# Peptides against a protein of PDB entry 6B4J, part 107

Target 1, 315 residues: chain A of PDB entry 6B4J
Amino acid sequence: DITMQWYQQLQDASMQCVLTFEGLTNSKDSQAKKIKMDLQKAATIPVSQISTIAGSKLKEIFDKIHSLLSGKPVQSGGRSVSVTLNPQGLDFVQYKLAEKFVKQGEEEVASHHEAAFPIAVVASGIWELHPRVGDLILAHLHKKCPYSVPFYPTFKEGMALEDYQRMLGYQVKDSKVEQQDNFLKRMSGMIRLYAAIIQLRWPYGNRQEIHPHGLNHGWRWLAQILNMEPLSDVTATLLFDFLEVCGNALMKQYQVQFWKMLILIKEDYFPRIEAITSSGQMGSFIRLKQFLEKCLQHKDIPVPKGFLTSSFWRS

## One batch from the design tools (peptide; made by RFdiffusion4, then SolubleMPNN)

Design b1_p19_2_s2 (from b1_p19_2, 10 letters changed)
Fold by OpenDDE base, seed 1:
Structure b1_p19_2_s2 (fold): chain B 315 residues (1-315), chain A 19 residues (1-19)
Amino acid sequence: as target 1 above (315 residues)
Amino acid sequence: SVNEKWQEELREEAKKWLE
């Protein structure tokens, strides 16, 4: 299966990256520990500072991340930090940066859906200049949210229940599995971030080039989801999240073909979702239903709340 | 890159779905 091969290749690349900087992360040397912490902060703090406040501030954050990845010194925590401080510094920073982008989907976007867009446009711009960061973003995303691939992890003989739950994307702490609502909230955030990344381009880059991971991947994602059996609560939730964020962009890109897909979802796939939806899961189902009906009735998908406008970039 | 190769494959598959 081509999709699973792609998944595995990205996971392998991520694992190889971890092995490359293992010397830095496992060092007991005080200087190495200091460098590691400085690099980790330099990679992650700028991402946490991303907000919807002003385009100029977003540009400053982007420039700082790009400078760090380019081997230039940056100010972090009152100190000058560079990936050149350690031979494994660049690999470590790329990995931690990618991890942080996905974590912002999991946490910030999960709680504030509009945050997807400023985070995504920075991620997209960095991906354009640093393809390895993009691959690592996908690797982290796929690991935390297999539904972003999409695939459904299967229980294997001899597997511990907790390990299976983790493979499905659940957090398990002290033998307690995460509540379904919290799980879906985190998955929603990551899917929304992904849906934003595939449609956004950094406005100060070379926009004449092809998007490194563009809307064609969104089209593929929808096609793959529709070819899979729906999962209770999960499919209705994530399909809504995806369409709400990138449905407008897909409509503009694929035109009549998109509407054919949307009709297929409503007429053929939606009844299959209904058949597996329990009374306690009707919220996600109803939300998807209302969204599809509204879009088909109006023959339009609204621009998502939080979409970055020209006025944002002038601020 | 792995991503570039995959994008090419996806473009070819997407064409089939768009027909």
Scores: peptide ipSAE 0.019, ipTM 0.547, DockQ to the pose 0.039; fails the geometry check
Fold by OpenDDE base, seed 2:
Structure b1_p19_2_s2 (fold): chain B 315 residues (1-315), chain A 19 residues (1-19)
Amino acid sequence: as target 1 above (315 residues)
Amino acid sequence: SVNEKWQEELREEAKKWLE
């Protein structure tokens, strides 16, 4: 399966990256530790500052991240920080930056869905200029949310239950598995972030170039989901999240083909979801149903709430 | 890059679903 090969390749690349900067992370030298912490802060703090407040502020954040990745010194916590301070500095920063983008999906977007768009447009722009960061974003995303690939991890003989739960994307702390509602909330945030990334381009970049990971991957994701047996609660939840965020963009891009897919979901795939939906899980099912029915009735997919407008970029 | 090749393969595969 080409999808699984792609997944594994990204995971291998991510693991190799970790090994590359292991000298920096495992150093007992006081100066190396200081550099590590400074680089970590420089990579992650700008991402945490992303907000829907003003386009000008978003541009400043983007420029700061790009400068850091380009080997230029940046101000962080009142200090001048550069990836050139250590031979493994660039690899470390790329990894931590990518990790932070996914974490913002997992935390910020999970709680505030509209936050997906400003985070995604920065991530997309950085990905265009720094492809390795994009690959690492996918690697982190796929590991935390296998449904973003998509695939369903299987229990292997001899595997500990906790390890299997982690493979499914659950957090397990002190032998306590995460509650289903919290799990789905985090997965939703990451899927929404992904759905935003694949449709957005940084407006100050070269728009004539092909998106490094564009809507074609969204189409592939949908096709793959439809070819898989639905999972209880998970499929209905994430399918809704994905379509709500990027359905309008997919509609514009694929036109009649998109509508054929939407009808297929409603007529063929929905009954399969219903068959595995328990009474306690009807909420996600009903939400997806209502969304699909409304879209088909109106022959339109609404622009998602929080979508960045021209007025945002003028602020 | 290896990743670019994979992305191209994914694009080609996605096109089959559009037919």
Scores: peptide ipSAE 0.020, ipTM 0.564, DockQ to the pose 0.038; fails the geometry check
Fold by OpenDDE base, seed 4:
Structure b1_p19_2_s2 (fold): chain B 315 residues (1-315), chain A 19 residues (1-19)
Amino acid sequence: as target 1 above (315 residues)
Amino acid sequence: SVNEKWQEELREEAKKWLE
């Protein structure tokens, strides 16, 4: 399976990255520890500062991240920080930065769906300039949300139930599995972030270049989902999330082909979702139903709430 | 790739700083 091969390659690359900077992370030297902490803060704090407030602030954040990745010194916590402070500094920063982007999907976007767009546009822009960061974003995303690949992890003989639950994306702490609502909320955030990344371009970059991970991957994702058996509650939730965020962009890009796909979803795939939906899961099902019906009725997919406009970039 | 070469250059610069 080409999809699974791709998944595994990204995971292997991520693991190799961790091994590469192990010397920095495991060092007992006080100076090395200080450098590690400074680099970690420099990589992650700017991402946490991303907001919908002003385009100018977003540009500042982007420039800081790009400068850091480019080997230039940046100010962080009142200190000058550079990846050149350690031979493993760049690899470490790339990994932590990618991890933080995915974490913002998992946490911030999960709670505030509109936050997907400013985070995604920065991530997309950084990915364009630093492809390795993009690969690491995918690796982190795929690990936390296998549905973003998409695939359903399988239970293997001899596997502990907790390990299987973790593979499915659940958090398991003290032998207690995460509640379904919290799980779906986190998965939704990550899918929404992904759906935003694949459609957004950093406006101050070279727009003539092809998106490093563009809408064609969105089309692939939908096709793959439709070729899979629906998973109870999960499929209805994430399909809605994905279409709400990038459906308009897909409509514009694929036009008639998009509508054919949407009809197939409504007529062929939706009944399959219905068949596996229990009474307790009707919320996600109804939401997807209403969305599909509305879109088909109006012959339009609305621009998602929070989509960045020209006015945002002038603020 | 250009990116790999660039990254290697940064790593080499970091080594010099630690010397």
Scores: peptide ipSAE 0.008, ipTM 0.298, DockQ to the pose 0.021
Fold by OpenDDE base, seed 3:
Structure b1_p19_2_s2 (fold): chain B 315 residues (1-315), chain A 19 residues (1-19)
Amino acid sequence: as target 1 above (315 residues)
Amino acid sequence: SVNEKWQEELREEAKKWLE
C-alpha cells in the first residue's frame, strides 16, 4: 500500500530526526541544556502567539520563525537565540516547530475551529520555504491522527490494548482511555488544521510556485476515505470537519468533479456510514447529513468561518 | 528528497481520482 509506505517513510524520517539531535536533548552539560531550552522556546512560542487578530502580527510571527530556521538570531525570552548555537540546533528546532503546529491543531483548533486558518497559513508558508518542516508536520500529524493519512490502525496479535488505543490516536493516562468526545474533538482539530493547510498559501511568498502540499492531497484524502470502510462516529465526524474547512476550496478547484464526488458521498458512502451509526452517535451523522444536503440543495459550499480575507491582511 | 518524490506520487494518484 503506497499510502502506508508514505506513512512509514515519514515516521522513519521523523525518528531519524530525533536521533540526529539526540546529543542535544540528552546532554547533561548545563550550556547545552540552556541552548536546548532556548531553542525550544524560540521554536514554539511564536506558534502559540498566532491569532486571528491582525495580518501584520501574523507576518511578524512568520518572519520570526523563518529567521530562526534560516540561521538568523532571533529574540526569545529576552535573549538572542540562533540555531547555530549547536550543530544539532536546526534539526531540533524544525522538529519542535512541526510538533507545535500539530499541537495547535490538537488543542487550539480543537477548541476554536476558526484558529485553523491563521495557524495553517503560517504553517503552509513555512513549509514552502522549509520542506523538512512540512514533512515533520505530516509525521507528527499522522502519528497523532492516523485518520489524516488516512488509515485505521489494526490490532496486532500480542499488542497491548493501551498501545492499540494510542495507535488509534487516543490518549491513555493511568490505564484510562480518553473519552470519545474528547478524542474526536482533538482529531477534529487536527483534521481541520490539515484541511486549512492544503488550501492556504502565504500571501507574501512566491505564489507562482506550486503549493508544497496542496488541494490535490485533499482530493486524495477524500478518495482514500471513500475507499475505506467507514469507522463508527469517526468517519462522519472527520469527513464533516474536512469538508466544512476545505469543501469550498475543493469546489472551486475541481468544480464538476467535486460535485460528482459529493454526490457519491451522499448516495453511496453516506448509507454505509448510516449502517454503522448507533443511536448514540447520531449527532455526527446528522451534522454530516445536513451539511451535505444543504450543499447539494444550494449547489454551493460556504466559505468556512474564520477564512482569512483581504481585510485581514490589511490589518 | 525522498519525501518530495512521495508527494509527487501522491499528487499524481490524486489526479487519477479526478478522471
Scores: peptide ipSAE 0.018, ipTM 0.568, DockQ to the pose 0.040; fails the geometry check

Design b1_p19_2_s3 (from b1_p19_2, 9 letters changed)
Fold by OpenDDE base, seed 3:
Structure b1_p19_2_s3 (fold): chain B 315 residues (1-315), chain A 19 residues (1-19)
Amino acid sequence: as target 1 above (315 residues)
Amino acid sequence: SVDEEWQKELRELAKEWLS
C-alpha cells in the first residue's frame, strides 16, 4: 500500500531525525543542556504566540521562525539563540518546531477552531521554505492522529491493549485511557489544522510555486476515508471537521467532482456511518448530516469561521 | 424542484464515478 509506505517513510525519517540530534538531547554537559533548552524555546515559543489578532504580528512570528531555521540568530528569552550553537541544532529545531505545530492543532485548535488558520498559514509558509519541517509535521501528525493519513491501526497479536490504544491516538496515562470526548476533541483539532494547511499559502512567499502539500492531498484524504469502513464516532466527527474547514476550498477547486463526492457521502456513506452509530454517538452523526444537507440545499459550502481575510493581513 | 433535479443529476453522476 502506497499510503502505508508513505506513512512509514515519514515515521522513519522522523526517527532518524531524533537519532541525529540524540547527542544534543542526551548530553549531560551543562552548556549543551542550556543550548538545548534555548533552542527548544526559540522553536516553540513563536508558535505559541500565533494568534488571530493581527497579520503584522503573524508576519513577525513567521520571520522569526524562518530566521531561526535559516541559521540566523534570534532573540529568545532575552538571549541570542542560533541553530549554529550546536551541530545538531538545526535538526533539533526542525523537529521541535514541527512537533509544536501539531501540538497547537491538538490543543489550541481543539479548543478554538478558528485558531487553525493563523497556525496553518505559518506552517504552510515555513513548509514552503523548509520542506523538512513539513515532512516532520506530517510525521508528528500521522503518529498522533492516524486518521490524518488516513488509516485505522489494527490490533496485532501479542500487542498490549494500552499500546493499541496509543496507536489509535488515545492518550494513556497511569493505565487510564483518555475519555472519548477528549480524544475526539484532540483529533478534531489536528484534522482541522491539517485541513487548513493544505489550502493556505503564506501571502508573502512565492505564490507561483506549487503548494508543497496542497488540496490534492485533501482530495486524496477524502477519497481514502470514503473507501474505508467508517469507524464509530470518529469518522463522522473528523469528516465534519475536515469539510467544515476545507470544504469551501475543495468546492472551488474540484467543482462538480466535489459535489459528486458530497452526494456520495450523503447517499452511500451515511447509511454505513449510521449503521455503526450508537444512540450516544448520534450527535456527531447528526451534525455531519445537517451540515451536508445544508450545503447541498444551498449548493454552497460556507467559508469557515476564522478564515483569514485581506483585512487581517492589513492589520 | 430545481434542487431535486440537481440532486438527481449529481446522484447519477456519482454512480457513474463509482462504476
Scores: peptide ipSAE 0.020, ipTM 0.576, DockQ to the pose 0.021
Fold by OpenDDE base, seed 5:
Structure b1_p19_2_s3 (fold): chain B 315 residues (1-315), chain A 19 residues (1-19)
Amino acid sequence: as target 1 above (315 residues)
Amino acid sequence: SVDEEWQKELRELAKEWLS
């Protein structure tokens, strides 16, 4: 399976990255610990500052992240910080930055869907300039949300239940599994972030270049989802999330082909979702149904709420 | 490239769906 090979390759690359900076992360030296913390803050704080407020602020954040990744000193916590402070600094920062982007999907976007767009446009722009960060974003995303690949992890013989639950994307803390609603909320946030990344380009970059991970991956994702048996509640939820965020972009890109796919979802795939949907899970199903029916009736998919406009970039 | 392979797969899938 090509998809699983790709998944594994990204996970292996991520694991190798972790091994590369293990010396920095596991050091008992006080100076190394300080550098680690400074680099971690420098990598993650700017991402946490991303907001829907102003394009100018977003540009400042982008420039700071890019400067850090470029080996330039940046101000963080009142100190000058550079990846050159440690030989493993760049790898560490790239990993932590990528992790933080995915975490913002998991947390911020999960709670505020409109936050997907400013986070995604920064992530896309950084990915364009720093491909390794993009690969690490995918690795983190895939690990936390296997449905972003997509694949549904299977229970293997001899596997601990908790490990299987973690593979499915559940958080397990103190032998307690995350509630389904919280799980779906986090998965939704990550899928929405992904759907935003694949359609957005940083406006101050070289727009003539091909998107490093563009809408073709969105089309792939949909195709793969449709070729899989639906998972109860999960498929209906994430399919809606994905289409709400990037459906308009896919419609513009693929036109008639997109509408054929949408009809296929309604006429062929939807009954399969219905067949596995319990009475307690009808909410996600109904939401998807209403969305599809509305889009087909109007022959249009609306621009998602929070989509960045020209006015945003002038602010 | 992986992308080229995916594009091929998508084209094949599209043909199957249109078929």
Scores: peptide ipSAE 0.019, ipTM 0.662, DockQ to the pose 0.032
Fold by OpenDDE base, seed 1:
Structure b1_p19_2_s3 (fold): chain B 315 residues (1-315), chain A 19 residues (1-19)
Amino acid sequence: as target 1 above (315 residues)
Amino acid sequence: SVDEEWQKELRELAKEWLS
């Protein structure tokens, strides 16, 4: 399976990255610990500052992240910080930066769907300039949300139930599994972030270059989902999230082919979702139904709320 | 590419269903 090979390759690259900076992360030396903390803050704080307020502020954040990844000193917490402070500094920063982007998906975007767009455009722009960060974003995303690949983890003989639940993307703390609503909220945030990344380009970059992970991956994702048996509540939720965020972009890109796929979803795949939907899960099902019916009726998919306009970039 | 193969498969499935 080519999809599973791709998944495994990204996970292997991520694990290899962790091994490369293990010396920095496991050091008991006080100076190494200080460097680690400074680098971690420099990598993650700018991402947490991303907002929908102004394009100029977003550009400043982007420039700071890019400068850090380029080996230039940046100001963080009142200190000058550079990846050159340690031989493993760059690998560590790339990993932590990628992790933070995905974390903003599962936390910030999960709570505020509009936040997907400013986070995604920065992530896309950084990915264009730093491909390794992009691969690590995918690795983190795929591990936390296997449905972003997509694939369904299988229970293996001898596996602990908690480990299987974690593979499915659930958080398990003190032998208590995460509630389904919280799980779906986090998965939704990550899928929405991914759907935003694949359609957005940093406006101050070289737009003549091909998107490093563009809308063709959105088309692939939909194709793979449709070739899989639906999961109760999960498929209806994430399919809606994905189409709401990138459906307009996919429609513009693929035109007639997109509409053929949307009809296939409504007429063939949607009944399969219905067949596995319980009375307690009707909310996600109804939301998807209404979205599909509205789009087919109007022959249009609306631009998602929070989509960045030209006026945003002039602010 | 893998994406082209999946696109082809989707087109074939869509044709089969719409016929």
Scores: peptide ipSAE 0.021, ipTM 0.670, DockQ to the pose 0.028
Fold by OpenDDE base, seed 4:
Structure b1_p19_2_s3 (fold): chain B 315 residues (1-315), chain A 19 residues (1-19)
Amino acid sequence: as target 1 above (315 residues)
Amino acid sequence: SVDEEWQKELRELAKEWLS
């Protein structure tokens, strides 16, 4: 399976990255520990500062991240920080930065859907300039949300139940699996972030270049989802999230083909979702149904709330 | 499910992003 090969390659690359900077992370040296913490903060704090407030602020954040990744010193916590402070600094920063982007998906976007767009445009822009960060974003995303690939992890003989639950994307703490609602909320956030990344380009980059992970991946994702058996509650939730965020962009890009797919979802895929939806899970199904019916009726998918406009960039 | 033509397109896209 080519999809699984891709998944595995990204995971392997991520694991190799971790191994490359383990000297930094495992060092008992006080200076190394300080460098590690400074680099971690320099990588992650700017991402946490991403907001919908002003385009100028977003540009500042982007420039700071890019400078850091470029080996330039940046100010963080009142100190000058550079990846050159340690031979493993760049690998570490790339990994932590990518991890933080995905974390913002599962936390910030999960709670505030509009946050997907400013986070995504920065991620996309950084990905364009630093492909390794993009690969690591995918690796982190795929690991936390296998539905972003998409694939369904399988239980293997001898596997611990907790490990299987983690593979499915659940958080397990103290032998307690997270509640389904929290799980779906986190998955939704990550899918929404992904859906935003694939359609957004950093406006100050070289727009002549092809998007490093563009809408074609969105089309692929949808097609693959539709060719898979639906999962109870999960499929309806994430399909809605994806279409709400990138449906308008897909409509513009694929036009008639997009509408054919939307009809296919409504006519062929919906009954399959319904068949596995319990009475207690009707909320996600109904939400998706209403969305699709509205879109088909109006022959339009609305621009998602929080989509960045020209006025934002002039702010 | 997606028709065979779309599946073909997806395979082509997959080759592009796996290269």
Scores: peptide ipSAE 0.017, ipTM 0.623, DockQ to the pose 0.035

